# Peptides against a protein of PDB entry 5JXT: the designs that were tried, part 179

Target 1, 319 residues: chain A of PDB entry 5JXT
Amino acid sequence: SLLPKKEINVYIGMSEMQVKWYQKILEKDIDAVNGAGGKRESKTRLLNIVMQLRKCCNHPYLFEGAEPGPPYTTDEHLIYNAGKMVVLDKLLKRIQKQGSRVLIFSQMSRLLDILEDYCVFRGYKYCRIDGSTAHEDRIAAIDEYNKPGSDKFIFLLTTRAGGLGINLTTADIVILYDSDWNPQADLQAMDRAHRIGQTKQVVVYRFVTDNAIEEKVLERAAQKLRLDQLVIQQGRAQVAAKAAANKDELLSMIQHGAEKVFQTKGAFGTMAEKGSQLDDDDIDAILQAGETRTKELNARYEKLGIDDLQKFTSESAYE

## One batch from the design tools (peptide; made by RFdiffusion4, then SolubleMPNN)

Design b2_p22_8_s1 (from b2_p22_8, 12 letters changed)
Fold by OpenDDE base, seed 3:
Structure b2_p22_8_s1 (fold): chain B 319 residues (1-319), chain A 22 residues (1-22)
Amino acid sequence: as target 1 above (319 residues)
Amino acid sequence: DEREEERREQKRKAREELKKLE
C-alpha cells in the first residue's frame, strides 16, 4: 500500500546578502511599504514588491548586478549567498547517502538555471523540465529519469510544468524550493512522487524563508487549502476562495518581518550562527523545528470554520 | 541588457568547463 506522505515546512533564515537585498527592495518603495499611499496605492505596485521579495527569498542572483563578477564563475558563493541553497546543499548530501532520489520544484525557471549551475558545480546528475520545454524533450527527460538504474539523482521542475500528470514515483523526496499561491499546484507536484507505483516513504520538504513574506504566502496557501477542503466536505460549491489577495492583505504580507529585516546586521537565525558550515545536527534541528511549526500551522486552520477562513487572518503564530 | 547577456554566456561557459572535468 502507498504510505502517507510526510510534509515538513523547512524554515530557513536569510543570508547576509538576502537581508541586504530585501532591505533594498523595501527601501525602494518605502512609502508603499509604510502604507503612506493609502487607497491610492496601486495593486500592481504592491504585487511587484511581493514578486521582488519572493525572488530575494529564493536567491539574490535573480537580480541584475547581484552576482559577483566578472568573471561570472560558479563557486561556493552561489550557495553561501542564499539560505535555501545552504540548507539544500546539506540536505541533498544526506538524501543521496540514503539512496533516495529527489524532485526539486520552483515557480521560477530562472531559479532552475541557478540550480543547474549548482548541480554541475557539485557533480549532481540531473534532468530539467520547465514551461518552455518541448513535449518531446519532456518525454525524453522523464524517461531518462525513470529508467531502471538511472544515474540521474535530481529532477528540476517548474511546479506548473511538473503538475501535468507525469509519473515520477522513482523519486521519494520532494523539495518545494518555493510555494505556489495556489496550494493545489504544490499538491499536484507532490503527487508526481506520491502515487501508485511508489515503493518508499515520500517526504516533502517545503522551503520557507523565515521572518519574510514567504511565511505569509504559506499561511495564505494553508488557509485556502483548508477552505477548499471544507467547501468540498459541506457541498458548498459557491464559496470560491478569492483567488487574488486584496491591497490590504498584500500590504500586510510585505510588512511582515520588515522591521526586523531593517534592524538586522548580517544573516538570520542559523545562517547568522554558522552560515555555510551547517552540520548534520543543525539540519536535524531545522527539520525538527519545521515539523513542530508545520503541526502548529495546520492545527490553527483545522479549528477555523468557512466564515473565518474567508477572512484574511493576519495573526502570526508568534504574536 | 548587454551585460546580462555577457553574464549568461560566461555562466554557460563555466558550466561547460565543469562538465568536462566530470
Scores: peptide ipSAE 0.244, ipTM 0.822, DockQ to the pose 0.375
Fold by OpenDDE base, seed 1:
Structure b2_p22_8_s1 (fold): chain B 319 residues (1-319), chain A 22 residues (1-22)
Amino acid sequence: as target 1 above (319 residues)
Amino acid sequence: DEREEERREQKRKAREELKKLE
């Protein structure tokens, strides 16, 4: 029988460089961030801020002029300048040592470019698929990864490209480097490894930048997933889950953690304390804290009814 | 942006060179 997948949110502090870029993004649109634009503020402007903040949470080198160079060489700076990369770098060593194979999903093909640079720099053999990958090349990459005795450790995928019905049950670890706005896209990505033919316990690590917009993206995705489940269970098919955040929801998401980000000098949390010097005990602590917060998050939404889940409550941050 | 295209091309070439050494 297929074992149930274990899902763990991994809450990761920003690097110093991420904090600086996050501050710059907020400062550039400070009137929007403070809600001073009132009804005149474009939803498009807020969506752009959200997109930039999500890029920052992934990697600062997604911004022009952030990457050191020319020459644009890959070095340890690729890792220590992004909290998610620091955790990924330690976690992949553990995953490899245990004889596991890993799928890494992102929403951003440009992040996969950074992950390719990282894989080459660390000597990790990998496959890649994104939305631009030709059908034949996609088949070839899947076949190469799934080949008996394949030396490919990592598969890099965009979440949506990986969602296209492929079987990757030769991997037992899934890393969601970022989250889709649609929780079903992430589930479809997980189901590439968690499928008939899997013989191992699938573990899913969802990376979430702590004290940043990604916590609110995660909360909204969890809320939506629970709402979708309840709508199916109650036969209330007409309750169209409002798929798109409204302006006030977007503003609340942008404001989440912003004050603390402005007050922060340097990095956040374990990134401030250890940075690239994270050891195995630090990783265990991050994973344990993540498992606890994941249970708490799920328990919060399990108690809510349909009417509560239809309201984006900013107040769920204060309980 | 021409600078971003140049960066991407340099990174691509660097990956290809390193992959040839494996």
Scores: peptide ipSAE 0.252, ipTM 0.827, DockQ to the pose 0.261
Fold by OpenDDE base, seed 4:
Structure b2_p22_8_s1 (fold): chain B 319 residues (1-319), chain A 22 residues (1-22)
Amino acid sequence: as target 1 above (319 residues)
Amino acid sequence: DEREEERREQKRKAREELKKLE
């Protein structure tokens, strides 16, 4: 029988470089961040800020001029300049030692390019699929990963490319490096490993940048998922949650943690204390804290009815 | 745009060279 998947949100502090770039993004559009643009502020401007902040949460090298060079060489700086990479690096070592195999999902093909550089730098054998991968090459990559005795440890996927009904039950670990705005896309990604033919306990690690926009992306996705589930259960198909964030919701998401980010000198949270020197105990502490916060987050939404979930989208716009 | 393309191409070449050594 298929064991239920274990899902853990892994809350990760920004590196010093991420904090500097996050500040720079907010400062560049400070009038928009402060809501000073009023009714004339375009939803497009706010969406652009959100996308830049999400890029920063993933890796600062997604910005032009952030990566050291020329020459552009891969080194330890690729890891220590992004909180998610520091945690990923330690987590992958543990996963490999346990004899597990891992799917890594991202929304950003350009992040997969960074993860390829990382895999090569660490000597991890990998497969890759994204939105640009030809259908034949996708089949070949899947077959190469799934073959008996495959030496491919990691599969790098864009969340959308992984959604295509693929069977990846030869992996038992799923890392969501970032989250989709549509929680169903992330579920579809998890279901590539959590399917008939899986023999192991599937564990899903969802990386979330702490005290940043990604917490609000996660909360919104969790709220939407719960609402969608309740609507299906109650047969009330007419209450399609407005799929697109309004301007006030986007502004609230941008403002979340912004003050604390501006006050931060250096790195954030555990990244300030340990940086790249995270040990196995630090990883265990991060995972345990993440498991607790995940339970708390789920418990907040499980107690809410349809009417409460609809109101909660309105109240978070006025606080 | 050109500098970003050059960066991507340089990294692609570096990955290809390292993969040939495996």
Scores: peptide ipSAE 0.245, ipTM 0.820, DockQ to the pose 0.262
Fold by OpenDDE base, seed 2:
Structure b2_p22_8_s1 (fold): chain B 319 residues (1-319), chain A 22 residues (1-22)
Amino acid sequence: as target 1 above (319 residues)
Amino acid sequence: DEREEERREQKRKAREELKKLE
């Protein structure tokens, strides 16, 4: 029988470089961030800020002029300049020692380029599929990963390309490096490993940048997922979960953690204390804290009715 | 942007060189 998947949100502090770039993004559009633009501020401008902040949470090298060079070489700086990479680097070492195989999903093909550089730098054998991968190359990559005795440890996928009905049950670990606005896209990605033919316990690690916009992306996705479940259960087809965030929701998401980011001169959380020198105990502490916060988040939304879940109250930003 | 293309090409070459050492 297929075991239920275990899902853990992994809350990760920003590196010093991420904090600097996050500040720079907010400062560039400070009038927008403060809501001073009033009726003149387009939803498009706020969506652009959100996308830049999400890029920063993934990796600062997604910005022009952030990567050291020329020459553009891969070194330890690729890891220590992004909190998610520091945690990923330690987690992958543990996963490999356990004899597990891993799917890594992102919304951003350019992040997969960084993850390819990382895989080569660490000597991890990998496959890759994104939205530009030809059909034949996609089949070849899947077959190469799934073959008996495959030496491919990692599969790098864009969430949408990975969602397209493929079987990757030869992996038992799923890392969501970032989250989709649609929680169903992430579920479809997880279902590549968590389906008929899986013989192991599937574990899903969802990376979330702490004290940043990604917490609000996660909260909104969890709210939407719960609403979708309740609508299905109650047969209330008319409760279309508003698929797109409104202007005020986007502004609230951008403002989340912004003050603390402006006050911070270095890295956040465990990244400030340990940087890239996380040990196995530090990873266990991060995973345990993540498991606790995941249970708390789920319990928060399980208590809410349909009417409460339809109200995106800004009040949840101040509690 | 020419600089981003140059960066990508340098990274591609570096990956190819490292893969030849494996």
Scores: peptide ipSAE 0.237, ipTM 0.814, DockQ to the pose 0.328

Design b2_p22_8_s2 (from b2_p22_8, 17 letters changed)
Fold by OpenDDE base, seed 5:
Structure b2_p22_8_s2 (fold): chain B 319 residues (1-319), chain A 22 residues (1-22)
Amino acid sequence: as target 1 above (319 residues)
Amino acid sequence: SAAEAARRAQKEAARRAAEAAA
């Protein structure tokens, strides 16, 4: 029998460099962030801010002029300048030692370029598929990863390209480096490892930047997933939640954690305390805290009915 | 693989070319 997948949200503090770039993004559009643009503020402008903040949560080197150099080198700075990379670097060592194999998903092909450089730097053997990968190269990468006795430890995938019905049951660990706005895309990614032919317990680590926009992306995805489940169960097909966030929802998402980001000097949370010097106990503490917060998040949405979930704008979560 | 190394070299070269053209 296929074991149920275990999903854990891994809440990760920003590095000092991420805090600086997050501040810079908010400051550049401060009038929009403060809602001073009123009814005239375009939804497109808010969506652009959201995209930049999500890039920052992933890695600051997604911005022009952020990578140290010239000369451009792959070194420890690739890791310590992004909280997610610090946690990833420790988790991958543990995963490898356990004899597990890992799928890493992102929405951003440019983040996979950074992860590719990281894999080379650490000597991890990997495969890669994104939306630009030719069909023949995609088949070859899947076959190389899935072959008996494959020395490929990591598979790097964009969530949408990895969602295309492929079998990757030779991996038992899934890392969602970022989240899709549509929780079904992330489920489809998990189902590459969690399907017929899997013999191990699948564990999913969802990376979430703490005190940042990604918490609100996750909350909206959880809300949508619960609503979709209830609509199917109740046969209320007409209750298609407005698939796209409105302006006020986007603004609330942008504002989440913004004040704390502006007040912060240096890194956040465990990244401020330990930086790149996280030990195994620090990782266990992060995973335990993440498991608790994941249960709390799920329990919050499980209690809500369809009408509550439809009215539940991100603003009503603070009352 | 040689193909992976070539792809990396091409991406690095393309990144450097884009950075030098900016």
Scores: peptide ipSAE 0.048, ipTM 0.657, DockQ to the pose 0.042
Fold by OpenDDE base, seed 1:
Structure b2_p22_8_s2 (fold): chain B 319 residues (1-319), chain A 22 residues (1-22)
Amino acid sequence: as target 1 above (319 residues)
Amino acid sequence: SAAEAARRAQKEAARRAAEAAA
């Protein structure tokens, strides 16, 4: 029988470079971040800030002029300049030693380009599918990955391209490098490994930048998922339609952790303490803390009714 | 941008060179 999937949120501090770029994004639009724009601040401007902050949480090299060069080289700087890459680099070594195979999902095809550079740099054999991949090339990549005795360790996918009904049960580990605004897109991605034909325990690692906008993206996704489940159970189909964040929700998400980011002179959390020198014990501590916070997050939303889940809990960014 | 296109082209060339050497 198919074992239930294990889902663990992995909370990761920003690198020093990510903190500097996160500050720069907030400072560039400080009037919008402070809500001083009032009625004049467009939802589009706030959505643009959110998208830049999410890029920063993924990798600073998604910005023009952030990558060292010219010449542009792939080296250890690709890893230590992004907290998620530092954790990914250690986690992939462990996954490989266990004889597991891994799907890595992102919302950003440009992040997959960075992950390709990383795979080449570390000597990891991989497949790739994104939104631009032709149908025939998708079939070829899937067949190459799924073949008996495949030497392909990693499959790189955009979350939505991976959602297209494909079978990847030859992988048992799923890494969500970032989260979709729609939790069903992430579930559909996980279901590529967690389906009929899977013989192993599927483990899903969801990377979340700590003290940043991604915590609020995750909370909103968890809230929406629970709401969708309760709406299905109670037959209240009309409620599912409020999918898009309002202006005040977006502003609250942008403000989350912003003060601590402005006060920070270096990296955050485990990235400040260890940086690229994370060992296996540090990874175990991050995973254990993540498992605890995941249980707490789930328990928070399991206790809420439909009426509470419809309210955006603006926990004040100042507490 | 043209600079981003040049960066992508350089990295893609490096990837292709690594794939051809493997």
Scores: peptide ipSAE 0.253, ipTM 0.813, DockQ to the pose 0.260
Fold by OpenDDE base, seed 3:
Structure b2_p22_8_s2 (fold): chain B 319 residues (1-319), chain A 22 residues (1-22)
Amino acid sequence: as target 1 above (319 residues)
Amino acid sequence: SAAEAARRAQKEAARRAAEAAA
């Protein structure tokens, strides 16, 4: 029988470089961040800020002029300048030692380019599929990954491209490097490994930048998922959650952790304490803390009814 | 941008050099 998947949110502090870039993004649009634009503030401007903050949470090298150079090199700086890369680097070493194989999903094809540079730098053999990959090349990559005795350790996928009905049950670990606004897209990605034909315990690690916009993206996704489940269970097809965040929700998401980011000199959390020098015990502590916070997050939404979930804006989660 | 294209080309050249040395 297929074992239930284990899902763990991995809460990761920003690197010093991420903090500096996160501050710069907020400062550039400080009037919009403070809500000073009022009714005149465009939803498009807020969505653009959200997208820049999400890029920062993924990797600062997604911005022009962020990468050190010229000369442009792939080196340890690619890892230590992003909290998610520091954790990924240690986690992949553990996963490989366990004889597991891993799917890494992102919303951003440009992040997959960084992950390719990383895979080459660490000597990890990989496959890649994104939105631009031709149909024949997708089949070839899947077959190369799934073949008996495949030396491909990592599969890099955009979440939407990986969601397209493919079977990747030869992997048992799933890393969601970032989250989709639609939790169903992430579930469809997980279901590439967590499907009939899987023989191992599937473990899903969802990376979440701590004290940043990604916590609110995760909360909103969890709320939507619970609402979708209750609508299916109660047959209330008309109660489709308004999928698009309003202006006030976007503003609240942008403001989340912003004050602490402005006050921070250096990195956050374990990234401030250890930086790139994370050991196996530090990873265990991060995973254990993540498992606890994941249970707490799920328990918060499991108690809510449809009417509560519809009223539940990102602000009312703390009342 | 032309700068981003130059960066990509330099990284790709370095990647190819690393792959050829492996």
Scores: peptide ipSAE 0.248, ipTM 0.815, DockQ to the pose 0.409
Fold by OpenDDE base, seed 2:
Structure b2_p22_8_s2 (fold): chain B 319 residues (1-319), chain A 22 residues (1-22)
Amino acid sequence: as target 1 above (319 residues)
Amino acid sequence: SAAEAARRAQKEAARRAAEAAA
């Protein structure tokens, strides 16, 4: 029988470089961040800020002029300049030692480019699929990954490209490097490994930058998922969960952790304490803390009814 | 940008060289 998937949110501090770039993004649009634009602030501007903050949470090298060079080299700086890469680098070593195989999902094809550079630098054999991958190349990559005795350890996928009915049950680990605004897209990505033909316990690691925009993206996605589940269970199909965040939701999300980011000199959390020198005990502590916070997050939304879940989405709509 | 294109080209060349050496 297919075992239930285990999902763990992995809460990760920003590197010093991420903090600096996160500050720079907020400072560039400080009037919008402070809500000083009022009713005149465009939803588009707030969406752009959110997208830049999410890029920062993924990797600072997604910004022009952030990567050291010329010459442009792939080295340890690719890892230590992003909290998610520091955790990923340690986690992949553990996953490989366990004889597991891993799917890494991101919404950003440009992050997959960074992950390719990383895979080459670490000597990890990989496959890649994104939204630009030709159909034939996609089939070839899937077949190469799934073949018996495949030496491909990692599959790099965009969340949307991975959602398209693929069977990847030859992997047992799923890393969501970032989260979709639509929790169903992430579920569809997980279901590439968590499907008929899977023989192992599927474990899903969801990377979340702590004290940043991504924590609010996760909370909103969890709320939406619970609402969708309750709507289906109650047969109330007409309650289309408002898929798009409003301006006030976006502003609140942008403001989350902003003050602490401005006050911070250097890195955040575990990244401040250990930097790139995380050991196996540090990873275990991060995973244990993540498992606890994941249970707490789920328990928060499991207690809420449809009306409560709607109020959290609607109180921002009626003032 | 031209700089980003040059960076990508350099990294891709390094990747291809590593793949050819493996």
Scores: peptide ipSAE 0.246, ipTM 0.819, DockQ to the pose 0.268

